Peptides against a protein of PDB entry 6UG1. Designs and how they scored, part 195

Target 1, 304 residues: chain A of PDB entry 6UG1
Amino acid sequence: SNEERKRRKYFHMLYLVCLMVHGFIRNEWINSKRLSRKLSNLVPEKVFELLHPQKDEELPLRSTRKLLDGLKKCMELWQKHWKITKKYDNVGLYMRTWKEIEMSANNKRKFKTLKRSDFLRAVSKGHGDPDISVQGFVAMLRACNVNARLIMSCQPPDFTNMKIDTSLNGNNAYKDMVKYPIFWCEVWDKFSKKWITVDPVNLKTIEQVRLHSKLAPKGVACCERNMLRYVIAYDRKYGCRDVTRRYAQWMNSKVRKRRITKDDFGEKWFRKVITALHHRKRTKIDDYEDQYFFQRDESEGIPD
Target 2, 301 residues: chain A of PDB entry 6UG1 as posed
Amino acid sequence: SNEERKRRKYFHMLYLVCLMVHGFIRNEWINSKRLSRKLSNLVPEKVFELLHPQKDEELPLRSTRKLLDGLKKCMELWQKHWKITKKYDNEGLYMRTWKEIEMSANNKRKFKTLKRSDFLRAVSKGHGDPDISVQGFVAMLRACNVNARLIMSCQPPDFTNMKIDTSLNAYKDMVKYPIFWCEVWDKFSKKWITVDPVNLKTIEQVRLHSKLAPKGVACCERNMLRYVIAYDRKYGCRDVTRRYAQWMNSKVRKRRITKDDFGEKWFRKVITALHHRKRTKIDDYEDQYFFRRDESEGIPD

## One batch from the design tools (peptide; made by RFdiffusion4, then SolubleMPNN)

Design b2_p25_1_s2 (from b2_p25_1, 11 letters changed)
Fold by OpenDDE base, seed 2:
Structure b2_p25_1_s2 (fold): chain B 304 residues (1-304), chain A 25 residues (1-25)
Amino acid sequence: as target 1 above (304 residues)
Amino acid sequence: SVEKFLHEITEKINSEEVEEEAKKL
């Protein structure tokens, strides 16, 4: 019905705000001074120096290479720190079906919200789910004065799916779900004026995204619970930015159709949500990022 | 608290200042 379409759109919007606020709160928690002091001790001086290379005036690429090597070593150090990777309870922050949402509304299952104290303890011990692990990795980089962003791929229910959800085939569903991350890291390269993408936990990859990312879900089964639609970046200064354009190869042709921002009302609403979560002034880093997004929009073209 | 933050977000979203900042983005 038209009413069910409106209901699904409204519920998608509400769920998206809750996810974006969750990302903001986790970004605040990883700025903990107590956690920072503990995590800085995991990084040897030689690795710290690689994270903070001098500007090579002859070849800025040499400085970028040192930073990449430092980030690789930080991933290795993080793997040594992280002792226990817990499975997600149910689907974690991956996308739920409409049927699962309806069933969850009927079942007053008290979602056990992780407290700030428990999160800080989990990161400090290296015991938690993959999302806690990624968030802790961002905290470690920030403890080393690296300009690292927490990235969250927000997975609200698909308001464009009006079909009755067939039961997802159960056993392979978890493996396909966790194949791609929901949380990752970006690091600012001051030499190339670009964000470096870092997945320290899932794919264990570092990339400089040009046209496509390795972190973008591929294949029908992986996209059932992980649709790249709302990739939100949270920085150390409480900036909030939509960075979906970086990871979406087909932003205009495919991704936009699955976003609330497909219409002017949804665009204005989503801008208000971003602005409300953005607690810093604009910087030259934002200008370089917006220029990169503009060039990516021009290179994709307008979908026919 | 999360509630205070949600309230501040809601008040911001409803404030004219956020409409002006959203026009500048």
Scores: peptide ipSAE 0.017, ipTM 0.513, DockQ to the pose 0.049
Fold by OpenDDE base, seed 4:
Structure b2_p25_1_s2 (fold): chain B 304 residues (1-304), chain A 25 residues (1-25)
Amino acid sequence: as target 1 above (304 residues)
Amino acid sequence: SVEKFLHEITEKINSEEVEEEAKKL
C-alpha cells in the first residue's frame, strides 16, 4: 500500500539516525585519553616516524609512500595486539530484513548495551567483534597524532524493498554478510591532499580510491545485508561528513535510488542530520574533499 | 546499544503514535 511505503520510509529514516548517532558515540569513545596513552605504546618510534614523514620537495609521492608503509606496519602491529575476534551477535549492524524487524518487535529481548567502560576494556585487551577492532585501530592512529577518521557504512532496512522478505535461511548467510566491512578507517594524506582508505581487520587492505573501492560490496548475496548507501566519516574533532561518493562508482545511476536523498525532502532532512552531528568548523581538508567529489560527479556524467 | 535502541524504535514504530508522525513526513 501507499501507507506501508510511508511507514518503511519513516522507519528507514529513524533507523539511519540511530546508526549515525551510534557512529558518533563510538567516535567519542575512541577519543578517550586513557585509551590513547595505552595504544600509543603499541607503535615503535620508527613506525611513528613513517606516519609523520618530512615533505619531499622533489617528489611528494616519496612522502606518501612512507605514510603507506607506516600504515601497513600499524595494521601488522594491530593484528598482534588483537587476540580474540568475536563473531557478531546475530547480524550485528548489518542490514536487517523487514521480517526480522517485525519479529524483533514481538520479541521483548533485553539487548545488552555495551557500556563505554566495557568498550575501552575490550579495545585495551584486544578482545571483541570486528567493529570494536576497527574502532580501536582508529584510536591507535589518533594516539599517534595521525588524522584518522572512523568510517561507518550505515545499513538501514531497504525502504525500496516492498516485498515481504523471505527469511535469509542460507547456510552461507553469515560468510556472505561479513565478506565486506561496515566499519573502516580513512587517513589524511597531507602530501597528495587525499584520504587514504584503510581496512585493518576484514580485507586487510590500504587503498587510494580513484573510481571504485575494494570495500564496496559486490554480488547479490553480499548486498542482501550490506548495501553501499550511507558511508559516514567521523573525525578526531567530531566532524561528520557523507563520504559515500568516494566508494560509490555509480552514485547517480544506482546508489541515489536506494537513498532517502533521492528527493528534495529526503535531501533536506539528511542534511539536517549531518549538520546536527557535525561539531566542528569547516577546514581546507573539507574543500579538497568536496572538490574531489565534484570531479567524481562530473566524471560519472548524467545516467543514460 | 544500537540494538536496544533499534528495538525500542522498532517497538515505537509498531505503536499507533508513529503512524501519526509518519503522516507528518
Scores: peptide ipSAE 0.024, ipTM 0.564, DockQ to the pose 0.632
Fold by OpenDDE base, seed 5:
Structure b2_p25_1_s2 (fold): chain B 304 residues (1-304), chain A 25 residues (1-25)
Amino acid sequence: as target 1 above (304 residues)
Amino acid sequence: SVEKFLHEITEKINSEEVEEEAKKL
C-alpha cells in the first residue's frame, strides 16, 4: 500500500538517524584522553616519525609514501594489540530485513548496551567485535596526533524494498555479511590534499580512492546486508560529513535511488541531520574534499 | 545500544505516537 511505503520510509529515516547518532557517540568515546594516553604508547617513535613526515619540497610523493608506510606499520601494531575479535551478535549494525524488524518488535529482548566504560576497557584490552577494533584503531591514530576520522557505512532497512517477506535464506549469510566492513578509517594526507582510506581489521588494506574502493560491497549476497548508501565521516573535531561519493562509483545512476536524498524533501531532511551532527567550522580540508566530490560527479555524468 | 534505541524506536513507531513526531521533522 501507499501507507506501508510511507511507514517504511519513515522507519528508514529514524533508523538512519539512530545509526548516525551512534557513530557520533562512538566518535566522542574515541576522543577519551585516558584511552589516548594508553594507545599512544603502542606506537614507537620511528613509526610516529613516519606518520609526521617533513614535507619533501622536491617530491611531495615521498612524504605521502612515508605516511602510507607509517599507517601500514600502525595496522601491524594494531593486529598485535588486538587479541580477541568477537563475532557480531546476530547481524550487528549490518542491514536488517523488514521481517527481522517486525519479529524484533514482538520480542521484548533486553538489548545489552555497551557503556562508555566497557568500550574503553574493550579497546584497551584488545577484546571486542570488529567495529570496536576499528574505532580503537582510529583512537590510536588520534593519540598520535594524526588527523584520522571514523567512517561508518550506515545500514538502515531498505525502504525501496516493498517485499513482505525479505528473509535471507543461506548458510553463508554471516560470511557474506562480514566480507566488507561497516566501520573504517580515513587519514588526511596534507601533501596530496586527499583522504587515505584505511581498513585495519576486515580487508587490512590502505588505499587512495580515485574512482572505486575495495571497501565498496560487490556481489548480490554481500549487498543484501551491506548496501553502500550512507557513508558518514566523523572527525576528531566532531565534524560530520557525507563521504558516500568517494566510495560510490555510480552515485547518480545507482546509489541515489536507494537513498532518502532521491527527492528534495529527503535531501533537505538529510542535510538537517548532517548539520545537527556537525559541530565544527568549515576548513580548507572540506574545500578540497568538496572539489574532489564535484569532479567525481562531473566525471560520472548525469545518467541518461 | 543502537539496538535498544532501535527497539525502543521500533516500539514507538509501531505505537501511534510516531506519526506526530515525524510531522515535526
Scores: peptide ipSAE 0.024, ipTM 0.568, DockQ to the pose 0.423
Fold by OpenDDE base, seed 1:
Formats: structure tokens, sequence, C-alpha cells
Structure b2_p25_1_s2 (fold): chain B 304 residues (1-304), chain A 25 residues (1-25)
């Protein structure tokens, strides 16, 4: 019905705000000074120097290479620190079906609320789910004075799916769900004026994204619970930015159709949500990023 | 937890009272 379409759109919007607020709160928790002091001790001086290379005036690319090597070593150090990767309870923050949402409303399941203290302890011990691990990695880089962002791929239910029964055939293996991350890191490269993508936990990869990312879900089974629609970046200064354009090869032709921002009302609403979560002034880094997004929009063109 | 918050919000959304708050947005 038209009413069910409105209901699913509204529920999607509210669920999206909740996910974005969660990302904001986790980004605040990883700024903990107590956690920072503990995590800085994991990074040897030689690795710290690689994270902070001098500008090579002859070849700025040499400075970027040193930074990449430093990030690789930080990823290796993080793997040594992380002792226990817990499975997600149920689907974690991956996308739920409409049927799962309806069934969850009827079940007063006592969801275990992770408190700030429990999170900080989990990161400090290296015991937690993959999301806690990524968040802890961002905290370690921030402890080394690296301009690292927490990235969250928000997975609200698909308001474009109007099927009554949206039950995934029960065979969607946990492996297919977790094949791609929903949290990762970005690091600012001051030499190339670009964000470097770092997945320290899932794919264990470092990328300089040009047209596509390895972190973008591919294949039907992986996309059922992980649709690239809302990739939100949270920086150390409480900046909040939509960075979906970086990771979406087909933003205009495919991704936009599944976003609330497909219409002017949804665009204005989503801008209000971003603005409410963006607690810093604009910087030259934002200008370089917006220029990159503009070039990516021009290169994709308008969908036919 | 986000799941508890999502559950509380899901319960709120499924309560008839949210149709009135949605008209105010």
Amino acid sequence: as target 1 above (304 residues)
Amino acid sequence: SVEKFLHEITEKINSEEVEEEAKKL
C-alpha cells in the first residue's frame, strides 16, 4: 500500500538517525585520553616516525610511501594486540529485513548495552567484535596524532523493498554477511591531499581509492545485509561527513535510488542530520575532499 | 546498545503515538 511505503520510509529515516548517532557516540568514546595513553604504547618510535614523515620536496610520493608503510606496520601491531575477535550477536549492525524488524518488536529481548567502560576495557584488552576492533585501531592512530576518521557504513532497512516477506533464505551464512566490513578507517595524507582507506580487521587492506574500493560489497549474498548507501565519516574533532561518493562507483545510477536523498525532501532532511552531528568548522581538508567528490560526479556522469 | 536503542525506537514506532509525532516532522 501507499501507507506501508510511507511507514517503511519513515522507519528507515529513524533507524538511519540511530545508526548515525551510534557512530557519533563511538567516535567520542575512542577520543578517550585514558585509552589514548594505553594505545600509544603499542606503537614503537620507528613506526611513529613513519606515520609522521618529513615532506620530501623532490618527490612528495616518497612521503606518502612512508605513511603507507607506517599504516601497514600499525595494522600488524593491531593484529598482535587483538587477542579475541567475538562473533556478532545475531546480525550486529548489518541490515535487518522487514520481517526481522517486525519479529523483534514482538520479542522483548534484553539486548546487552555495551557501556563506555566496557568498550574501553574491550579495546584495552583486545577482546571484542570486529567493530570494536576497528574503533580501537582508529583510537590507536589518533593516539599517535594521526588524522584518522572512523568510517561507518550505515545499514538501515531497505525502504525500496516493498515485499511483505523479506526473510532471507536462512542459508545466508554469517560468512557472507561479514565478508565486507561496516566499520573501517580513513587517514589523511597531507602530501597527496587525499584520504587513505584502511581496513585493519576484515580485509586487512590499505587503499588509495580512485574509482572503486575493495570495501564496497559485491555479489547478491553480500549485498543482502550490507548495501553501500550511507558511508559516514567521524573525525577526531567531531566532524561528520557523508563520504559515500568515495566508495560508490555508481552513486548516481544505483546508490542514490536506495537513499533517502533520492528526492529534495530527503536530501534536505539528511543534510539536517549531518549538520546536527557536525561539531567543527570547515577546513581545507573538506575543500580537497569536496573537489574529489565533484570530480567523481563529473566522471560518472548523469544516469541515462 | 544500539540494538537496545533501536529496539526502544522500534517499540516507539510501532506504538500508535508515533504517527502523531511523524505528522509534526
Scores: peptide ipSAE 0.019, ipTM 0.504, DockQ to the pose 0.494

Design b2_p25_1_s3 (from b2_p25_1, 12 letters changed)
Fold by OpenDDE base, seed 3:
Structure b2_p25_1_s3 (fold): chain B 304 residues (1-304), chain A 25 residues (1-25)
Amino acid sequence: as target 1 above (304 residues)
Amino acid sequence: SVEKFLYEIEKKWKSKEVEEEAKKL
């Protein structure tokens, strides 16, 4: 019905705000001074120097290569620190089906609220789910004065799915779900004027995204619970930015149709949410990023 | 927790409040 379509759109908006606020709160928690002091001790001086290379005036690419080597070594150090990767409770922050939402309304669930103190202890011990591990890795880089962002792929329920039964049946459903991450890291390269993508936990990869990312979900089964629609960046100065354009190959032709921003009402609403979560002034880094997004929009074109 | 907030939203799925707010969309 039209009523069910409107209800699903409204629920998508509510979920999206809750997920974006969660990312903001986790980004505040990883700025903990106590955590920073503990995590800086994981990084030897030689690795710290690689994270802060001198500018090579002849070949800026040499400085980028040192930074990439420093980030690789930080991933290796993080793997040694992280002792226990817990499975997600149920589906974690991956996408729920509409049937799961309807059934959840009828079920009394006990939720364990992870407090800030519990999170800081989990990161310090190296014990937690993959999301806590990524968040801790961003905290370690920030402790080393690296301009690292927490990235969150927000997974609200698909309001464009009008099927009544949206149950997912499959023996490998969890493996397919966790094949691609929900949280990752970006690091500012001051030499190339670009963000470097870092997945320290899932794919264990570093990439300089041009047209497509390895972190973008591929295949029907993997996309059932992980649709790339809202990739939100949280920086150390409490900036909040939509960076979906970096990771979406087909932003205009495919991704926009699955977003609340497909219409003027949704665009204005989503801009208000971003503005409410963006607690810093614009910087020249934002100018370089917006220029890159503009060039990506021009190169994709407008879908016919 | 975010999970608790999501659950409180899910409980409102069939509420008149959600139906009235959704009609404005």
Scores: peptide ipSAE 0.484, ipTM 0.935, DockQ to the pose 0.705
Fold by OpenDDE base, seed 5:
Structure b2_p25_1_s3 (fold): chain B 304 residues (1-304), chain A 25 residues (1-25)
Amino acid sequence: as target 1 above (304 residues)
Amino acid sequence: SVEKFLYEIEKKWKSKEVEEEAKKL
């Protein structure tokens, strides 16, 4: 019905705001001075120096290579620190089906509320789910004065799916779900004027994304609970930016059709949400990023 | 927790409040 379509759109919006606010809160928690002092001690001086290379005036690429090597070593150090990776409870922050939402409304569930203190303890001990691990990795880089931002792929229920039964069947559903991350890191490369993508936990990869990322979900089974639609970046200064364009090869032709921003109402609404979560002034880094997104939009073209 | 908030939203799935707000879309 038209009513069910509107209800699903409204729920998508509510979920999206809650997920984006969650990312904002986690981004605040990883700025903890107490956590920063503990995590900086995990990084030897020699690795710190690689994270802060001098500008090579002859070949700026040498400075980028040092930074990349420093980030690789930080991932290795983080793997040594992280002792216990817990499975997600149920589906974690991956996409729920409409049937799961309807069934959940009827069932009394007890949720354990992770407090800030519990999060800081989990990160400090190296015990938690993959999301806590990624968030802790961003905290470690920030403790080393690296301009690292937390990236969140928000997974609200698909309001474009009008099927009554949206149940997902299959024994590998969890493996397919967790094949791609929900949280990752980006690091500013001041030499190349680009963001470097870092997945320290799931794929354990570092990328300089040009047209596509390995972090973008591929294949039907993986996309059932993880659709690349809302990739939100949270920086150390409480900036909030939509960076979906970096990871979406087909933003205009495919991704936009699955977003609330497919129409002018949704675009205006989503801009208000981003603006409410963006607590810093614009910087030259934002200008370089917007120029990159513009070039990516021009190169994709407008779909017919 | 975000999961608790999502669950409280899910409880409202069949509420009149959600129907009224959804009609405005």
Scores: peptide ipSAE 0.480, ipTM 0.934, DockQ to the pose 0.700
Fold by OpenDDE base, seed 1:
Structure b2_p25_1_s3 (fold): chain B 304 residues (1-304), chain A 25 residues (1-25)
Amino acid sequence: as target 1 above (304 residues)
Amino acid sequence: SVEKFLYEIEKKWKSKEVEEEAKKL
């Protein structure tokens, strides 16, 4: 019905705001000075020097290579620090089906509220789910004075799915779900004027994304609970930016159709949410990023 | 936790409040 379509759209918006606010709160928690002091001790001086290379004036690429090597070593150090990777409770922050939402309204669930103190302890001990691990990795890079962003792929329920039964039948549902991350890191390369993508936990990869990312979910089974639609970047200065364009190969043709921003009302609403979560002034880094997004929009073209 | 907040939203799935707000869309 038209009513059910509107209800699903409304719930999508509510979920999206809650997820985006969650990302903001986690980004605040990883800025903890107490955590920073502990995590800086995990990074040896030689690795710190690689994270902060001098500008090579002859070949700026040499400086980028040092930074990339420093980031690789930081991922290795982080893996040594992280002792226990917990499974997600149920589906974690992956996308729920409409049937799961309907059934959950009737079920009393006990939730363990993770407090800030519990999070800081989990990161410090190296015990937690993959999301806590990624968030802790971003905290470690920030502790080393690296301009690292927390990236969140927000997974609100798909308001464009009008199927009545949205049950996911499959023995590998958890494996397919966790194949791609929800949280990752970006690091600003001041030499190339680009963001470097870092997945320290899931794929354990570093990318300089040009047209496509390995972090973008591929295949039907993986996309059932992880659709690339809202990739939100949270920086160390409490900036909030939509960076979906970086990771979406087909932003205009495919991704936009699955977003609330497919219409003018949804675009204006989503911009208000971003603005409410963006607590810093614009910088030259934002200009370089917007230029890159513009070039990506021009190169994709208008979908037929 | 975010999961608790999401669950509190899910409890409203069949509420008149959600039905009224959704009609405005």
Scores: peptide ipSAE 0.483, ipTM 0.934, DockQ to the pose 0.757
Fold by OpenDDE base, seed 2:
Structure b2_p25_1_s3 (fold): chain B 304 residues (1-304), chain A 25 residues (1-25)
Amino acid sequence: as target 1 above (304 residues)
Amino acid sequence: SVEKFLYEIEKKWKSKEVEEEAKKL
């Protein structure tokens, strides 16, 4: 019905705000001075120097290569620090089906509230789910004065799915779900004027994204619970930016149709949410990023 | 936790509150 479509749209909006606020709160927690002091001790001086290379005036690419090597070594150090990767209790922050939402209302579930203190302890011990691990990695880079962003791929229920039965069948549902991350890192490369993508936990990859990322879910089974729609970046100064354009090859033709921003009302609403979570002034880094997104929109073209 | 908060939202799925706000879309 039209009413059910509106209900699903509204519920998608509620979920999206909650997920975005969660990302904001986790981004505050990883700015903990107490955590920063502990995590800085995991990074040897030689690795710190690689994270902060001098500008090579002859070949700026040499400086970028040092930064990439430093980030690789930080990823290796993080793997040594992280002792226990816990599974998600259910689907974590991956996308729920409409059937799961409807059934959830009838189920009395007990939830363990992860407090800030519990999070800081989990990161310090190297014990937690993949999301906590990624968030801790961002905290470690920030402890080394690296301009690292927390990235969150927000997975609200698909309001464009009007099927009644949305149950997912399959023995590999968890493996397919966790094949791609929902949290990762971006690091500002001051030499190339670009964001470097870092997945320290899931794919264990470092990318300079041009047209597509390895972090973008591919295949039907993986996309059932991880649909690239809302990739939100949280910086160390409490900036909040939509960076979906970086990771979406087909933003205009495919991704936009699955977003609340497909219409003017949804676009205006989503901009208000971003603005409410954006607690810093604009910087030259934002100008370079917007220029990159503009060039990516022009290069994709307008869908026919 | 975010999961608890999402669960409290899920309980509102069939609520009149959600229906009324959804009618405004």
Scores: peptide ipSAE 0.484, ipTM 0.935, DockQ to the pose 0.762

